Peptides against a protein of PDB entry 9GMZ. Designs and how they scored, part 177

Target 1, 343 residues: chain A of PDB entry 9GMZ
Amino acid sequence: TGFPLELLTRPATERLAYFENYTVAHPRLKEVYEILMRTIAEPAGASFIFVYGASGVGKTTLRLRVEQKLTELALPKLESDRARVPVVGIEAIAPESRYFNWKEYYTRALITLEEPLIDHKFDYGVRGISRDNFGKINVESKVVAPALRRALENALIHRHPDVFFVDEAQHFGKVASGYKLQDQLDCLKSLANMTGILHCLLGTYELLTFRNLSGQLSRRSVDIHFRRYCADSPEDVQAFKSVLLTFQQHLPLAETPNLVDHWEYFYERTLGCIGTLKDWLKRVLSDALDREATTITLKDLQKRALSVAQCQKMFKEIQEGERQLSETEADVQNLRSALGLGA

## One batch from the design tools (peptide; made by RFdiffusion4, then SolubleMPNN)

Design b2_p19_8_s2 (from b2_p19_8, 8 letters changed)
Fold by OpenDDE base, seed 5:
Structure b2_p19_8_s2 (fold): chain B 343 residues (1-343), chain A 19 residues (1-19)
Amino acid sequence: as target 1 above (343 residues)
Amino acid sequence: MAERMAKWFAEAQDVEPLK
């Protein structure tokens, strides 16, 4: 089923918003979604979930879908428990300084957790944290990071989300000179332990560094690899072409563009990452709507494509991450063999 | 927020098979 044909008579803003909001339930997204939902429901003593994969694979889309589903499942209980937040999700910001800003992280987490629409006011017990007349949290500049941490711990305990999501979590790895990445991990472990809240960190293959640094973290974590589609797999190529067909039918244009015939070019410029593909098509659709064009051409695609140099850089980063995972899988197999466990 | 989220889930579609 394609887009609603009535969109062709609607403003360009509504047509673009339809495509922005549209999500293809592709095989890798479904697989990772099912694993993640099951792990959140039954964490089996895990304190962390790591979701790692290529930039632009669709991790943010996965997070938003899980947040939506957890909210939907919680709605009947939220009427009786007005203090509860079913899920909280934040994006870790790349610091302008080379070092992760914990004060900013705690502030953003508190603001997100304590949405103005929550009727139940909570006193954080921290001077300089207040709510305005609109219920919005205000954090004074004088409030120090340890005080913000205590406020976040109290808020997480009180609101009791099923999971705390941190997107772009590789930014925790940006430590100051003289500080250890271990200190950042210990900070996160302490937050999860003090609150009893399951943390899900989504990020690039740089998250593998967190897995390797702490045997204690590995014992209390679940790892989920969100794979891209690979051109050397006939099944993955077929899935990628099916995604192109689906997007082709959901572009709100008068004439359906033929994206599938250009699948190799789409693969070359997305590396099998569906998020990168969607973002590219969104830019091209925006340009087409601005020109009141009836369709999208190859020239329109080329104008908004990532450069070959950008793709080469991204591919090198992906290959390094996939290599590290393959080595880890080999290490697991070697460990099993050494333990007398069959392959 | 909840209504906007509910609408987004209803709009998620399966990948159409190539014919």
Scores: peptide ipSAE 0.024, ipTM 0.539, DockQ to the pose 0.305; fails the geometry check
Fold by OpenDDE base, seed 1:
Structure b2_p19_8_s2 (fold): chain B 343 residues (1-343), chain A 19 residues (1-19)
Amino acid sequence: as target 1 above (343 residues)
Amino acid sequence: MAERMAKWFAEAQDVEPLK
């Protein structure tokens, strides 16, 4: 089934919103979703989950789908346990300076966890944290990072989420020195240990550098690689074409565009990243709706494509990340072979 | 809490299968 045909009579804003909200359950997304859901259910003493992959691979879509599912599964229990929050998710902010802003991180985490409509209110044990008339958390400027941390620890313990998501988690690694990077890791470890809450860090391949700095984290972490589709794999090419076919059917246009015939061009300009593909198609759809066009042409695609230079830069970053993972996998295989364990 | 979560869930899009 394609898009609802009644959308063709609806405003351009509603047609665009339909496509923006539309999610394709592509094979890699399903695979990573199942692994992540299983790991959250059975962490086996892990304190961290690392989900890493290319920019635009679909990590935010994965997070949102898992948050939705965890919320759905928790609904029956939330009727009796009015203090519980099933899941909390934040995005790490890129540091404006050589230092990560922990005060802002803790504030955003606390605001997200302590939503206005939560039935059970409690004192955080920190002066300068209050609720406004709408129940929204207000943090006074005088409240320091250590006090906000304590408030967040208390809130996490009291709310007992199944997982704490941190999107764009590579931003923790964007600090000027290795010592500061270790301090960031120790800070996160301490938060997970003090609260007993499983943390899931989602990020680019830069997250591997952060993960590798702590051999102790590696022993208490699960790694999930969210792979792009690779053109050298016939199965991946077929999956990518199937995604194009599905998007083709869900573009709310009078004439179905033939995206599949241009699959190589789509691959060239997305590097097999479905999030990048969706964002490209959103821009092209917006332009088509603004012109009241009946379909999308190759020229429309070309107008909103990433430049070759952008793709080359993104591809180098992907290749470096994939190389680092391949070396780690080869090292494991070499270790197994050296131990007399079959490959 | 439960009502808010139920509302959020109802507003959320499901992941559509590949066709």
Scores: peptide ipSAE 0.021, ipTM 0.501, DockQ to the pose 0.241
Fold by OpenDDE base, seed 4:
Structure b2_p19_8_s2 (fold): chain B 343 residues (1-343), chain A 19 residues (1-19)
Amino acid sequence: as target 1 above (343 residues)
Amino acid sequence: MAERMAKWFAEAQDVEPLK
């Protein structure tokens, strides 16, 4: 089934919103979703989940779908426990300065966790944290990071989320000269330990540095690799073509474009990353809707494609991440073989 | 809380399988 045909008579904004909200349950997304949901349900003493993969692979889509599902599953309990929040998800921001802004992180986490419509209001126990007339949290500039941390710890304990998501978590790795990345990890570890809340860090392959820095964190973490589709795998190529076929059916245009015939060009400009593909198609759809066009053309696609130079840069970053993972897998296998545990 | 989350969930589109 394609898009609802009634959308063709709807405003361009509604047609675009349909496609924006549409999610293809592609094989890699489904696999990672199932692993992540299982790990959240049964963390087995893990304090961290690391989800890493290429930029534009679909990590944010994964997070949002897990948040949706955890919310759905919690609904019956939320009727009796009005203080509970089933899940909290934030995006880490790239610092403007050379160091990660913990004050901003704690503020954003607290604002997200303590949303205005929450029925049971919480006393943060911190001066300079208040709610406005709309229930929105206001944090005064004088409130220091340690106080915000205590407020967040108390809020996390009180709200008992099944998981705390941090998207773009590679930004924790942005430390000034002379600061240790270990101190950032120890801070996160302490927050997870003090609250008992499972943390899921989603990010690029730069998160692999976090895994390697602390043997204690590594022992209490679960790793999930969100792989792109690889052109050297016939199965991955077939899956990628199936994604293109699905997207072409869900573009709310009068004439269905043939995306599948251009699969190599789509692969060249997305590197097998479905998020990058969706964002590209969204831009092209927006342009088509603005022109009241009946379809999209190759010229429309070319106009909104990433440049070859951008793709080459992104591909080098992906190859380095994939290489590091392959080396780690080989090292584990070599260690097992050396220990006599077999392959 | 529950009502808002339920509304948000209901407004969110389901994940469609590949055909």
Scores: peptide ipSAE 0.026, ipTM 0.562, DockQ to the pose 0.251
Fold by OpenDDE base, seed 2:
Structure b2_p19_8_s2 (fold): chain B 343 residues (1-343), chain A 19 residues (1-19)
Amino acid sequence: as target 1 above (343 residues)
Amino acid sequence: MAERMAKWFAEAQDVEPLK
């Protein structure tokens, strides 16, 4: 089924918003979603979930889908427990300095957890944390990171989310030389342990450094690899073409563009990353709507494509991440063989 | 929050199979 045909008579802004909000439930997204939902429901003593994959693979889409589903599942309980928040999600910010800004992290987490619409307001027991007349959290500049941490611990315990999401979590690793990434991981581990709240870190393959640095996190973490589609897999190529078919049917244009016939070009410029594909199509759709065009041409696509040099850089980063995972799998097999456990 | 989340779920669709 395509887009609602009534959109063709609607303003360009509504047509663009339709496509922006439209999500393709592609096979890898469904697979990772099911694994993540099961892991959240049955963490089996895990304190962390790591979701890693290429930039633009769709990790943010995954997070948003899980946040929605957890909210829907919690609705019956939220009627009786007005203090509860079913899920909390933040995006980690790249540090401006040599040190990760924990004060900013705790502040953003508190602001996100304490939405103005929550009827059950509690005092954090920290001077300089207040709510405005609209119920929005305000944190005074004098409040120090240890006090914000205690406030967040209390808020997480009180609100008891099923999971705490941190998107772009590779930014925890972007610390200048001399700061121990281990200390940051120990801080996160301590927060998870003190609150009893499951943490899910989503990010690029740079998250694998977190796995390698903390043998203790590895014992209490579940790893989820959000793979891109690979051109060497016939099944992955078919899935990628099916995504193109779905997108071409959901572009709110008078004439349906033929994207599927150009699948190799789309693959070359997205590396099998569906988020990258969607963002490309959004840019091209925006241009087409601005021109009042009836369709999208190959020339329109080429104008908004990533350069070959950009694709080559992204591909090297992907290959390095995929290599590190392959080495880890080989090390596990070697360890099993050395222990006399069958492969 | 809930309304924004409900809207996005309604807009999520399955992949069309290649014919």
Scores: peptide ipSAE 0.026, ipTM 0.547, DockQ to the pose 0.292

Design b2_p19_8_s3 (from b2_p19_8, 9 letters changed)
Fold by OpenDDE base, seed 3:
Structure b2_p19_8_s3 (fold): chain B 343 residues (1-343), chain A 19 residues (1-19)
Amino acid sequence: as target 1 above (343 residues)
Amino acid sequence: MAERMAAWFEAAKDVEPLK
């Protein structure tokens, strides 16, 4: 089972789009997907879900899959409840300044939540928030962050999404002082508490620093570690090879490339991160299609690979994150032992 | 309503189901 052979007669744009839209259902993605879906369905008093893992592990793919599934599950209810939005997802922007731009965050969240095609339109009670002729939300520059927050709180209550996703959530932690970071945590906590909406923050291991600063968030949070594949695990190596096999079957080329034979090189340049692998193969496929090539060669792969220096930097960031988690696991064991609970 | 659902379905098409 591979790509539809008819794609070989289609334009390069359609062939590339096929691969871009193709998602390998790899074991770690399935595992994290199931945990996340279960946690959203039964949050058990949690207000936050933290999903953390390496850059390029596939967190955005996970989010999009969960958003799709939550939408599908909500469809029967959306026919009767015209005010409801099943899910809302935004990406946090890296602050240009030492301060997180809450005004921009609230604006983007409100624009995303208040889709143009929603039938039930309500007044936000805030001057300078309107809908254009196409039903799109417009926020005037004069609207201040506290007013946008109130508008978002009201919108979240009325639209009642099952979850609020924030991708690249490590950007909340990129502030100049620990005090300001606590204020940001308190702002997020207050938003979740006031609306009753579950928040899912997806990010890199830098998100752990943000999570660990609030002992109050930890009491109401669920942690999900989206692990990369590790070369020291035979099971993980086999899963990674299986992903390569699947991708090689779904590259819309006349001759199927042998990616599996180069698995060590793919691992070296992706660190076991499937998103990084997909992005690499996408770039290589685009180049191959532009040349009307029948297959992909090792030279084509090498041309678009991340540099060794980039991989070394990424690997150090991963190792630091994995170390912090291993220390936390040891702390749990120490706490259990101190409580008289067996290890 | 149908158009809203169609827009959600279209947004969902870009995401291959986890088989």
Scores: peptide ipSAE 0.224, ipTM 0.798, DockQ to the pose 0.089; fails the geometry check
Fold by OpenDDE base, seed 1:
Structure b2_p19_8_s3 (fold): chain B 343 residues (1-343), chain A 19 residues (1-19)
Amino acid sequence: as target 1 above (343 residues)
Amino acid sequence: MAERMAAWFEAAKDVEPLK
């Protein structure tokens, strides 16, 4: 089924919003979604889930779909437990300095966790944290990071989310190297342990460097690799073409563009990352709607494509991440073989 | 409570279920 044909008579803003809100349920997204949902339901003593993959692979889409599902599943319980929040998700911000801004992190987490419409107002015992007339949390500038940490710990304990999501979690690693990076990881570990709340860190392959620094987290973490589609796999190529076909059907244009015939060009400029593909098509759709165009052409695609230089840079970053993972997998196999455990 | 649930449902409506 394609887009609702009635959209063709609607304003450009509504047509664009339809495509923005449309999510293709592609095989890699489904696979990672199922693994993540299962792991959240049965963490088996894990305190952390690491979801890593290329920039633009669709990690934010994955998070939003999981948040939606966890909320849906929690709705019946929220009627009886009015203090509960089913899920909390924040984005880690890139530090402006060599130091991660924990004060900002805790503030954002607390604001996100403390929904204005929550019936049970909780006093976190921290001076300078208040609610406005709309129930929104306000944090005074004088409140120090350790006090915000305690407030967040109390909030997480009181609200009992099934998971705490941190998107762009590679930004925790953008601190001074060595002991400081370990201190950041220990800080997150202590938050998870003290609250009993499962943390899910989503990020690029740079998250692997952060993940690998703590041998202790290996025993208390689950790793999920959100892979891109690879052109060397016939199954992945078929899946990528199927995604193009689906997007083709869901572009609210009078004439259905033939995206599938240009699959190689789409692959070249997205590296098999569906988020990058969607963002590209969104830009092209916006341009087409602004011109009142009936369809999308190859020239329209070329105008909004990532440059070859951008793609080459992104591809090198992907290859390095995939290499590190393949080496780790090979090391595990070599260890198993050396232990006399069949490969 | 009803408004909160409604807001969560509204945020949820715009996302096609992963069938």
Scores: peptide ipSAE 0.037, ipTM 0.581, DockQ to the pose 0.094
Fold by OpenDDE base, seed 5:
Structure b2_p19_8_s3 (fold): chain B 343 residues (1-343), chain A 19 residues (1-19)
Amino acid sequence: as target 1 above (343 residues)
Amino acid sequence: MAERMAAWFEAAKDVEPLK
């Protein structure tokens, strides 16, 4: 089924919002979603989940869909447990300095966790943490990182979310030395252990550096690879074409554009990343709506495409990540063979 | 409480479930 035809009579803002909110349930997204949901439900002593994949593969979409589902599943319990927050999701910010800003991280986490409408407002005994007249957490500049950490630890214990999401988590790795990266991982591990809250870190293949640095985290982590679609796989090409067909049907335009016939061009400029594809189509749809156009043309697509230079850069980053994973898989097989466990 | 539950209900609202 396509978009609701009534949207054609609606304002451009509503038509754009429909497409922005629309999620294609493509095979890789479904697979990773199911694995992630099962892992959150049954962590089996894991303290961390790592979700890694190419930039623009759809990790933020995955996070948002899981947050929605966890919230839905928690609704019946929230009536009886008024202190509970079902899920917490934040985005890690790239530090302006060579050092990760833990004060900012703890502040953002605390603000997100301490929802304004929660009935049970706790005083964490930290001077300079308050709620405004709207119930929003305010953190004064004088509050130091150790005090914010204690407040966050207490908040996580009292609110007991099913998972704590950190999107763009590769930004934890943007430190001047590998040693500081280990210290940061140890800090996150300590936070997860002290609170008993499962942490899910979503990011690029740079998250593999975190996996390799801590043999102790590997014992308490679950890894989920969110793969792109590969043009050398007939099944992946068919899945990618099916995504194009679905987007084609859900663009709220008077005339359905033929996206599928241009699948090679879409693949060239997205590298099989559905998030990149969706963002491209959003830009093109916005331009079409602004012009009151009846359809999208190849020229409209070309105007908003990523440059070849951008695609080449993204592809090099993908190839390096995929190489590291392939080497790790080979190392596991070699280890199993050396142990006499077979392939 | 009712307002909080309404806010969480809206946050939980899935336009198209991942079937």
Scores: peptide ipSAE 0.232, ipTM 0.786, DockQ to the pose 0.086; fails the geometry check
Fold by OpenDDE base, seed 2:
Structure b2_p19_8_s3 (fold): chain B 343 residues (1-343), chain A 19 residues (1-19)
Amino acid sequence: as target 1 above (343 residues)
Amino acid sequence: MAERMAAWFEAAKDVEPLK
């Protein structure tokens, strides 16, 4: 199954939009999707889910697919429960200062919870929070963070989403001291406990530092590792080649480019990260469409590839994250052995 | 894996863009 051939007669903007919206259902994405969906359906007393993996592995794609599915599954219930929001997703912002901006976090969360089309307008009970004629929330500058927190707690209780997603959640860890990092974790725990809403934090391997600081989170959290494809695994190499083949078929060009024969070059410049691969191909497709080209060449790929220096930096960050996980697994085995439990 | 990736990075530094 390839792209609709009718796209070849359509404007470049529509052809690009097709590829941007196209998602390859690759094995790692499917695996993590199934684990995440199961965990959301049956959290078993968990208050947090941590989804960690390399930058560009596809965490945002995972989130969006889960959000779509949770919305689809909620549609029949939304007819009877007009106050319900099936899912909430925000992106954590890197702090401009050594302090995390909780006021901004709560404001963004509130804005995201207030779908303009929700008939049931909730009163937050906080002065300086209003809705415009379009139902959009306006938060006055005078509203303080504790008041915004109470508003968010009330909104989450009233809207009762199946999960609250926080993308780029490693940004919670970008605080000046370990003590402040613990305070951030305790704040998030308190929000999850007070609302009864499951929180899913998606981030890079820097999220592991945040996770490891709270031994109490371990009892109420589920970990999901979104792995990249590894070139030392024949199965992973085959999966990566299959992704390239699928992208070949879904590039809306008159002539199908041969990406699979260049799989090693694609692997070298993506480190097995499918998001990085897709973003590279988007740039190359955009250039090809601008030139009204019939296909993509190796030269077109090289022009938009990440530099070797960028790949080396990204690879060091991945290796450090993978190392930390392997040490944690060894610590579990050592603990089991020390307890007299078999390996 | 690390050695193989290192070899690819070194090989890629010396590869002039295919003319």
Scores: peptide ipSAE 0.006, ipTM 0.334, DockQ to the pose 0.017

